# Peptides against a protein of PDB entry 8YVU: the designs that were tried, part 79

Target 1, 39 residues: chain A of PDB entry 8YVU
Amino acid sequence: PQLCYILDAILFLYGIVLTLLYCRLKIQVRKAAITSYEK
Target 2, 160 residues: chain B of PDB entry 8YVU
Amino acid sequence: TWLTVLKKEQEFLGVTQILTAMICLCFGTVVCSVLDISHIEGDIFSSFKAGYPFWGAIFFSISGMLSIISERRNATYLVRGSLGANTASSIAGGTGITILIINLKKSLAYIHIHSCQKFFETKCFMASFSTEIVVMMLFLTILGLGSAVSLTICGAGEEL

## One batch from the design tools (peptide; made by RFdiffusion4, then SolubleMPNN)

Design b2_p15_3_s4 (from b2_p15_3, 7 letters changed)
Fold by OpenDDE base, seed 5:
Structure b2_p15_3_s4 (fold): chain B 39 residues (1-39), chain C 160 residues (1-160), chain D 39 residues (1-39), chain A 15 residues (1-15)
Amino acid sequence: as target 1 above (39 residues)
Amino acid sequence: as target 2 above (160 residues)
Amino acid sequence: as target 1 above (39 residues)
Amino acid sequence: LLLLLVLLLLLLSLS
């Protein structure tokens, strides 16, 4: 049971990090799309 | 550029397969060293008794290695060999998942039957530990299968 | 303990999905960067 | 490379 909770914590942290990275990439894609639309 | 990206992806997938295989072997070895599975009553460790951590890890490792070698040498015979190995590894992974699911069901049933409220009971501890290890192995097997399938698709695309 | 295992499965699935989405997004960013470089 | 890093981190998280 303790290992399960540790795994949950790690996976949760991983999920948060991935979500942040995804958000950053999404912002970059949006910026690139806006720049391409203005040319 | 697409070929370069695919090449990098294949190499990464191969490395991932090897790493997954190594982790599975490590867990299998640790479990075998800490626990005498032969003396444990029931089918709690059926996946270990079937030798899945061993043969599954070997298949994934071979598939990954062949994929990396095939990618590096760009030889037609190696591509075919890698495709065959990846296909075999995918089948092995699917079989492994099935075995692990069956093992998990048996372990859960065991825990339910014995009403394992006391973690300090040897049988309950073993069942709980088995379920945890099986779940971890299941996740690793799914990752390995995903990589093997991806490599198989890439290899099939190169043959067409 | 049952909730822990269910949470692990959900978090694992979420991690896989996020990884796939991240890969797709990264490819899109690369394509956008290449297109902007050619202009 | 970043994808590789993410996958490696995922594998490390699963281990």
Scores: peptide ipSAE 0.529, ipTM 0.812, DockQ to the pose 0.098; fails the geometry check
Fold by OpenDDE base, seed 1:
Structure b2_p15_3_s4 (fold): chain B 39 residues (1-39), chain C 160 residues (1-160), chain D 39 residues (1-39), chain A 15 residues (1-15)
Amino acid sequence: as target 1 above (39 residues)
Amino acid sequence: as target 2 above (160 residues)
Amino acid sequence: as target 1 above (39 residues)
Amino acid sequence: LLLLLVLLLLLLSLS
C-alpha cells in the first residue's frame, strides 16, 4: 500500500509536468500556424 | 536536423528499453531472492514462475542494445537486425503484459476470496505484495513495449 | 489500497496518452517549421 | 519506472 501511494505521487507529478509541456508545445504549434498563415 | 532528432529519439528509446529491462530484471531477481516462489500458492506469482522478468528483460535489453548499435553504426544489416529485435521485443512485451494481467487478476481474486482485512497475515501479505510487484512490472512492461513498438516503427520507416 | 492501484493505472494511461499527443504535436511543429522555411 | 518516465520527458523536452 505504501508503494502504491508513492507511485501515485510520482505518476501524478509526471502527469502535471507532461501537461505543462503539452500546453507549451500546443502554444508553439499555434504560433507556428499563425506565422505560416501570415506568410 | 530532422534525422538527427529522430536518431536521438531512437537512441533514447533504446536506452529506455534497456533501462526498463534492467529494472524488470532487478525486480525479478529481488523477488526470487526474497521469496521462495515455489512454495507459494501458484496463482499469486504466476508471472514470476513463468520467468517473465528474466526473458522479458533479456528481450528488451537485446532490442534496446541493437537499436542503439544500429543507430550508431548506420549499417543496413544492423538496422534490419534492430527492427527484428524490436519486433520480437514487442511481441514478448505483449505476452508479458498478458501474463501480468492474468497474474494480477488471480492475485486480486485471491485477496477477495480470503477477505484479506488483516494485512500482516502471511497469505494476505504475500498476495498484496504480489499484486504491488505485478502492477509495477506491468507498468514497466507497457513502457518497454511502447519503446519497442516506437523503435520498430522508426526502423520500418528507415527501411522504406 | 485497491483504489490506489486503480489510480496508478489511470495516471499511467494518462501519461502514455499525453506522451503520444506530445510527440504528435512536436511533429506538427516541425512540419510547420519546415513549411514556413520553404516559403 | 518513474525514472524512465522522467528521462523520457527530459529527452522529449530537450529534443
Scores: peptide ipSAE 0.535, ipTM 0.819, DockQ to the pose 0.305; fails the geometry check
Fold by OpenDDE base, seed 4:
Structure b2_p15_3_s4 (fold): chain B 39 residues (1-39), chain C 160 residues (1-160), chain D 39 residues (1-39), chain A 15 residues (1-15)
Amino acid sequence: as target 1 above (39 residues)
Amino acid sequence: as target 2 above (160 residues)
Amino acid sequence: as target 1 above (39 residues)
Amino acid sequence: LLLLLVLLLLLLSLS
């Protein structure tokens, strides 16, 4: 059970980091799209 | 610039692959040190008995190293070598995933058949531990395969 | 223990999906950058 | 590793 909880913690952390990275990337894509539209 | 970006990504993917390989080796070593797999009856540790954590880690390490070397030297022959190594690593990763899935199915079947309500029973504990380790190894193998495939695509793009 | 494994499976699947989405988004950013450079 | 990934993403966005 302890190993399972450790794995859950690692996967949870990984998911949070990926979500943050995805959000940042999505914001960048949106900014790029806006800049392209203004040109 | 596009090629340069892909090249930097290739290096990063190679490093990621090496790290994944190292983690797999560490897990394999820990499992071998803590558990005497040879004395465990059944197919719960079939992936470990097959030596997957070792040979898989070696293949991923070689692939990652070749990718890094190829990126650093910017030589066509190294690109081809890296492509070949990444392809081989991708095949190895796919095989590893298959083995891990089979092991996971066997472990889950074992847990289901024995109705492991008592976690502290040796067999149920070992099956649970095996399942946890196999899941971790499966995750790492998928990451390694993803990196190897990405490196293969990058290498193929450089050859065109 | 079974709940822990289910949670692991869900988190794992989430991680895979996020990774794929991140890769797709990254490719889109690259395409947008290339298009911007050609202008 | 995560920082390297973020840095790589930033470099890719700048390129």
Scores: peptide ipSAE 0.515, ipTM 0.800, DockQ to the pose 0.082; fails the geometry check
Fold by OpenDDE base, seed 3:
Structure b2_p15_3_s4 (fold): chain B 39 residues (1-39), chain C 160 residues (1-160), chain D 39 residues (1-39), chain A 15 residues (1-15)
Amino acid sequence: as target 1 above (39 residues)
Amino acid sequence: as target 2 above (160 residues)
Amino acid sequence: as target 1 above (39 residues)
Amino acid sequence: LLLLLVLLLLLLSLS
């Protein structure tokens, strides 16, 4: 049971970090698309 | 650039805040309906006894609604109102997290003291159930606070 | 304890899906960067 | 929309 709670915390933190990275990457893709459209 | 991103996501953050508030309210209602919290000895349900799911849900719901209305109407006076509501919601969220952490510590201490080897004992079951609900509420509160803070930063950026 | 295991399963699944989406987005960014370099 | 989906999935995972 204690291992389950620790795993939950790790997975939660991983999810947050991955979400932030995904958002950052999505913004980069959008910026690249806009730059490509302006050319 | 970060402010621009937050502005674009303001409506989404508001919806997320309302959804979080609704989930918190649902959990609070379910717990109140299933368990007689007033009859339970100890502080294992201190967050529920304090009424956090109720007032927290109200604050987050109001903040989210005001944020959505402010974004949709694009009126300066609504932006100020939304900023105030988001600030209040952020304070409420911080207070809620504190209460939940205290409740979690008390619940864990209760489980440790009673050496809950017999999971089927009513007290141990209640303490375990309380811990699980408090953890879930803590996660929801963190999400709500994150949305409220993001909306507050966005609103503050618009005022500058 | 059962709720913890259910939450673990959901978070694990979410993490896998998000990782796949991140990889897909990363590939798209790389392709966009290559296309921009060729122009 | 993708951000919305990710955040919705995050909320569902946390609830």
Scores: peptide ipSAE 0.528, ipTM 0.811, DockQ to the pose 0.097

Design b2_p15_4_s1 (from b2_p15_4, 11 letters changed)
Fold by OpenDDE base, seed 2:
Structure b2_p15_4_s1 (fold): chain B 39 residues (1-39), chain C 160 residues (1-160), chain D 39 residues (1-39), chain A 15 residues (1-15)
Amino acid sequence: as target 1 above (39 residues)
Amino acid sequence: as target 2 above (160 residues)
Amino acid sequence: as target 1 above (39 residues)
Amino acid sequence: DELLELVKQSVEFIL
């Protein structure tokens, strides 16, 4: 049971980091799309 | 399009496969160092008794290394070798998942037989610990299989 | 303890899905960067 | 050294 909670904490942290990275990439894609449209 | 995606991620998938293999090996060695599996009564650690963490980790490591080397050197012979190793690793991963599922069933059956409501019983603790480790190994094996299959599809796409 | 294992499974699945989406998004960023460089 | 460089490239790829 303690190992399960440790795994939950690691997976939760991993999920948060991936979500932040995904948001940053999504913003980059939007910026790149805007620059391509203005061209 | 999917093949192009897999080609771009091939190095990443290879590294992930090696890392997964190393983690599996580390878990196997830690469990063997902390627990005398040979002295544990019952089939709770059947996957460890079968040596899956060891041979599975070796197969995934070799497959990942060959995939990375093949991608870096861009040699046709190495690509074929990597494809063969990834195919073998995919088969090994599937077999490992089957063994782990059987181990999980045995561990769950053990918990039910001993009515493990009290965590402080040594046998119940061992069964619970085994179940947790096997679940972790199952997740890692699924990740390794996914990477090996992806690398196999990528390699097959390069041969066509 | 049972809830912990269920949470592990959900978080693991979420992590896999996010990783796949992140890879797709990263490829889109690269494609957008290439198209912006060719203009 | 090649393994370390591979790890560095992997980290750079992720970041």
Scores: peptide ipSAE 0.468, ipTM 0.801, DockQ to the pose 0.130
Fold by OpenDDE base, seed 3:
Structure b2_p15_4_s1 (fold): chain B 39 residues (1-39), chain C 160 residues (1-160), chain D 39 residues (1-39), chain A 15 residues (1-15)
Amino acid sequence: as target 1 above (39 residues)
Amino acid sequence: as target 2 above (160 residues)
Amino acid sequence: as target 1 above (39 residues)
Amino acid sequence: DELLELVKQSVEFIL
């Protein structure tokens, strides 16, 4: 049971970090698309 | 700037807030339907007895909906209304986290005092189940609070 | 304990989906960078 | 209908 809760905490932190990275990457894709449209 | 990033993600944050609110409401209704919380010792389900899943979910839902509507219509009056709703939702979320932490401490204390070696005992099972649900609600509340605070900062940045 | 395992399964699935989306987005950024370099 | 559009936009945002 303790291992389950530790795993939950690790997976939760991983989910938050991945969400932030995904948002940053999505912004980069949008910026690249805008730059490509202006050229 | 970080404010520009938050503005671009405002709709996502609003949707996340509504989703979190709906999940909290669903969990609250399921727990109330399956368990007669009124007959359970008050220390284990104090957050549920206080009605936090219900009013918290309503506040988060209203805040998220107002944020999305404000972003879509881009009207000054809606921006102010959304900022107020998000601020209220942030305060409600903080209060909810505090209540959930207190409930979690009481549930853990109950498990430790009764030396729940046999999880098949009804009281130990209920305390463990309560602890698990409270932890889930705590994670959802933290997510909702994060979205509400982000939306509040974004709205405050638009008013300046 | 059963709810903990259910939560683990949901978080694990979420992590896998986010990882796949991140990989797809990273490929899109690379394609956009290549297209921008060729123009 | 607006709610459905919001859900569609959210799905498009995620996908």
Scores: peptide ipSAE 0.463, ipTM 0.794, DockQ to the pose 0.133
Fold by OpenDDE base, seed 4:
Structure b2_p15_4_s1 (fold): chain B 39 residues (1-39), chain C 160 residues (1-160), chain D 39 residues (1-39), chain A 15 residues (1-15)
Amino acid sequence: as target 1 above (39 residues)
Amino acid sequence: as target 2 above (160 residues)
Amino acid sequence: as target 1 above (39 residues)
Amino acid sequence: DELLELVKQSVEFIL
């Protein structure tokens, strides 16, 4: 059970990091799309 | 095309494969350092006894490294080498998954037969711990295999 | 312990899905960058 | 060296 909780913590952290990266990338896509529209 | 998508993700897949390999190696070493698997009765740790975390990690690491190098240098010889390594890693991953599934079944069977109600008993604790580790390794192996297969398809597409 | 394993499975699935979405988004960023370069 | 650069790029992407 303790090991399971450790795994949960790692997976949770991974999910958070990946979510942040996804958000950043999504913002970049939006910025790129806006820039392409203005040209 | 699907191949173009895979090519664009090749570096990412390679990095993921290396990371997966390193995690598998770390888990293998930690388990081997903390637990004396040799003294554990039964086939609960069959995957560890077979040394899968070690050789599997090596194969995935090599495959990932070769894939990254192949993508960066964009040389035909590297593509072929990467394809070979990825194929080998895919085979290794498939074998590893098979071993892990067998180990998981044995571990679950052990838990079921002994009716482990108390996790504080050494045998039940070890069986539960083994099951947890095997599940983790299985997930990592599936990820590694997915990356290796993707890289193999990408490499095969580049050779055509 | 069973709940922990279920959580692990959910988090793992989430991680896979998020990775796929991240890859797709990265491809979109690259496509947008190429389109902006051709203009 | 290339691997190290890849790691650096990954870290830079994360930060």
Scores: peptide ipSAE 0.459, ipTM 0.805, DockQ to the pose 0.142
Fold by OpenDDE base, seed 1:
Structure b2_p15_4_s1 (fold): chain B 39 residues (1-39), chain C 160 residues (1-160), chain D 39 residues (1-39), chain A 15 residues (1-15)
Amino acid sequence: as target 1 above (39 residues)
Amino acid sequence: as target 2 above (160 residues)
Amino acid sequence: as target 1 above (39 residues)
Amino acid sequence: DELLELVKQSVEFIL
């Protein structure tokens, strides 16, 4: 049971990091799309 | 830019694969050092008895290392070697997943047969612990397989 | 402990899905960058 | 040591 909680913590942290990276990348894509539309 | 980003992704995937392999090796060695698996009755630790944490981790480590070296040196022979190693690692990962699933089924069956309501019984504790370790190894193996397959696809794309 | 394992499965699935989405988004950003360079 | 450097570079790449 304790190992499961450790795994949960690792997976939770991984999920948060990936979500932040995804958000940053999505913002970059949107900025690139806006810049391409202005050209 | 595409090649540079693909290279960075390959390196990251390779490092992830090596890290996964190292974690699997560490868990395998710790379990083998703490538990006398050979004296435990039943097939609760079938994955450990098969030596999967050891050989699987070695395959993943070699595959990841070859992928990183191939990316760094940009040599055609290394790219082909990395592709072969990643393919072998993918096969090893698939085999490992199969072994782990079988181990999980056996562990669950053991828990059901012995009516493990009392967690303090040594046999039930060992069965639950083995199940937890096998689940962790299964997750790590799936991650490793995903990285190896990704590296294989990237390597195949570079050769085409 | 059973709830922990369920949470592990959900977090693991979430991590895989996010990784795939991140890869797709990264490919899209690259395609957009190439198209912008060809203009 | 090289593996640790690779891990550090990977972390820096992700950040």
Scores: peptide ipSAE 0.487, ipTM 0.807, DockQ to the pose 0.135

Design b2_p15_4_s2 (from b2_p15_4, 8 letters changed)
Fold by OpenDDE base, seed 2:
Structure b2_p15_4_s2 (fold): chain B 39 residues (1-39), chain C 160 residues (1-160), chain D 39 residues (1-39), chain A 15 residues (1-15)
Amino acid sequence: as target 1 above (39 residues)
Amino acid sequence: as target 2 above (160 residues)
Amino acid sequence: as target 1 above (39 residues)
Amino acid sequence: DEILEEVRKAVEFLL
């Protein structure tokens, strides 16, 4: 049970970090798409 | 498009495969150092008795290393070697998943038979610990298999 | 303890899906950057 | 050292 909770904490942290990175990348894609549309 | 994506990520997938293999080997070594599996009665550690953490880690490590070397040198003979190693690693990963599922079923059955509501019993603790490690190894094996399959598809795409 | 294992499985699946989506987005960002550089 | 450099490049690629 203790190992399970440790794994949960690691996976949860990993999920949060990936979600933040995904959001940042999505914003970058949108900015790049807008720049390409204005040209 | 998918093949191009996999080709660009081939080095990353190879590194991930090696890392996964190293983690599996570390877990196997830790379990073997802490617990004398040979003296534990029962089939709770059947995956460890089968030696999966050892041979699985070796296959994944070799496959990952060959994939990285193949990508760096861009030599046709290395690409073929990497494809062969990745195929072997994919088979090993599938076999490992099967062994781990069997071990997980045995561990769960043991917990149910002994009514392991009292966590403080040594046998129940060992069964629970085994189940946790097996689940972790199963996740790592799935990741390793995914990387090996991806590398195999990438290598097959380069041969076509 | 049973809930912990279920949570581990859900978080693991979520992590895999997010990793795949992140890779796809990163490729899209690279393609968009290349297209913007060629203009 | 070469493996460490590849791991570093992989981390830099991920970050």
Scores: peptide ipSAE 0.441, ipTM 0.801, DockQ to the pose 0.133; fails the geometry check
Fold by OpenDDE base, seed 4:
Structure b2_p15_4_s2 (fold): chain B 39 residues (1-39), chain C 160 residues (1-160), chain D 39 residues (1-39), chain A 15 residues (1-15)
Amino acid sequence: as target 1 above (39 residues)
Amino acid sequence: as target 2 above (160 residues)
Amino acid sequence: as target 1 above (39 residues)
Amino acid sequence: DEILEEVRKAVEFLL
């Protein structure tokens, strides 16, 4: 049980990090799309 | 199209493979340090007794490193080397998955046979711990194998 | 304990899905960058 | 050195 909770914490942290990276990348895609539309 | 996608993700896949390998190695080392697996009766830690976390981590690390180097230098000889290493890592990963599945089955069978309702019993705790670690290692191995196979396909496509 | 394992499975699946989405998004960013360079 | 640079780029991308 304790190990399971540790694993949950690690996976949760990983999920948060990936979510942040995904959001940042999504913002970059939007910026690139806007720049391509203005050209 | 798929080959182009894999080529673009080769560096990412290589880094992921190295990271996965390092995590596997760390977990293997921690488990070996905390638990005296040699004195544990049964095959619940068969994957650890076989040294899978160590050799698997080594293969994945080598494959990842070669993939990164191959992508950076873009040389034909490096592509062949990376392809060979990734193929070896893919085979190692497949073998590791097989071993881990067998270990998982044995661990689950052990839990069922002993009807482990009391978690505080040392044997049941160890079996549960083994199951958790094996599942985690299985997930990491699947990720590593996926990266290695992807890199292998990418390398094969570059040779053609 | 069983709930912990279920949570681990969900978090693992979430991590895989996010990784795939991240890869797709990264490819889109690169395609957009190439298109902007050709203009 | 190239590996270190790649790791640095990865960290910079993550941060």
Scores: peptide ipSAE 0.436, ipTM 0.804, DockQ to the pose 0.143; fails the geometry check
Fold by OpenDDE base, seed 1:
Structure b2_p15_4_s2 (fold): chain B 39 residues (1-39), chain C 160 residues (1-160), chain D 39 residues (1-39), chain A 15 residues (1-15)
Amino acid sequence: as target 1 above (39 residues)
Amino acid sequence: as target 2 above (160 residues)
Amino acid sequence: as target 1 above (39 residues)
Amino acid sequence: DEILEEVRKAVEFLL
């Protein structure tokens, strides 16, 4: 049971990190799209 | 194309595969060092008795290392070697998942048969612990298989 | 303990889905960059 | 050590 909670913590942290990276990448896509529209 | 993306992520996938393999090896080593699996009822630690954490970790580590080296040196012979190693690792991962699922079923059946309501009983504790470790190893094996398959597809795309 | 394992499965699935979405988004960024370079 | 350096580069690339 304790190992399960440790795994949950690791997976939760991983999910948060991936979500942040996804958000950053989404912002980059939006910036690239705006730049392409201005050209 | 998907192939071009996989090619760019090949190094990352290789590192992920090596890391997954190392974690599996570490868990296998720790379990084998702490628990005398040979004296425990045979079905609970079937994946460990089969040696999957060890040979699976070796296959994934070799595959990941070859993939990274192949990407760095960009040599045809290394690409072929990486493709072969990744294919072998994918097969090993699939076999490992099968073994782990069987072990998980046996562990759950053991818990059911012994009506494990209290973790204070040594047998129930061991069965629960085995189930936890098997689930962790299953997740790691799925990650390793995903990386190995991705690397295999990438390598196959480079050969075509 | 059982609830912990269910949470692990959900978080694991979430991690896989996010990884796939991240890959797709990275492809989109690359396509946008190529299109901007051709203009 | 080389693997650790690659992991570090990968993390740096992701950040």
Scores: peptide ipSAE 0.454, ipTM 0.806, DockQ to the pose 0.132
Fold by OpenDDE base, seed 3:
Structure b2_p15_4_s2 (fold): chain B 39 residues (1-39), chain C 160 residues (1-160), chain D 39 residues (1-39), chain A 15 residues (1-15)
Amino acid sequence: as target 1 above (39 residues)
Amino acid sequence: as target 2 above (160 residues)
Amino acid sequence: as target 1 above (39 residues)
Amino acid sequence: DEILEEVRKAVEFLL
């Protein structure tokens, strides 16, 4: 039971970090697409 | 650059805020429908007795809707209104987190004092259930606050 | 305890989905970079 | 309908 709450906290933090990384990566893909369109 | 990124994600943040608000409202209504909170000891469900899931959900919903409308119409008056609503929602979210933390501490203290050996005892079950619901609401409130703060920063950047 | 395990399952699923999306997006960025280098 | 379209755009953004 206590381990479940600790796991929840770890998974929550992991979800936040992955969301931020996903947003950054999506911005990079958009920038790459724009650069490819200008060429 | 960070402000530009947040501005591009403003619609997403607004939708996330509305979704968070709707989930909070649903949880609040379900808990109120299933449990007679009025008959439960005040310390376990203090956040629900205060009506936080309801007014918090309303504030987050209004803030999210105003943010989306402001982004779509791109009018100066809507930007200012959205900034005000997002700021109010951020304050409401911070207050909600504080209330939930206090409720969580009281619920945990109750569980520790009564040394709940039998989980199926009504009081122990209610305290554990309250703790679980409060934790879920706390996570949702943190997500809503993050969205509201992000939208507030975007709106402030547009006014400068 | 049951709600904690349900939340764990949702967060775990969310983490897996985000990881897959991140991997796909990373592959797209690599493909875009290769295409930009060939031009 | 506008909300539904925004949700769809958000889902498309996520997928």
Scores: peptide ipSAE 0.443, ipTM 0.796, DockQ to the pose 0.140

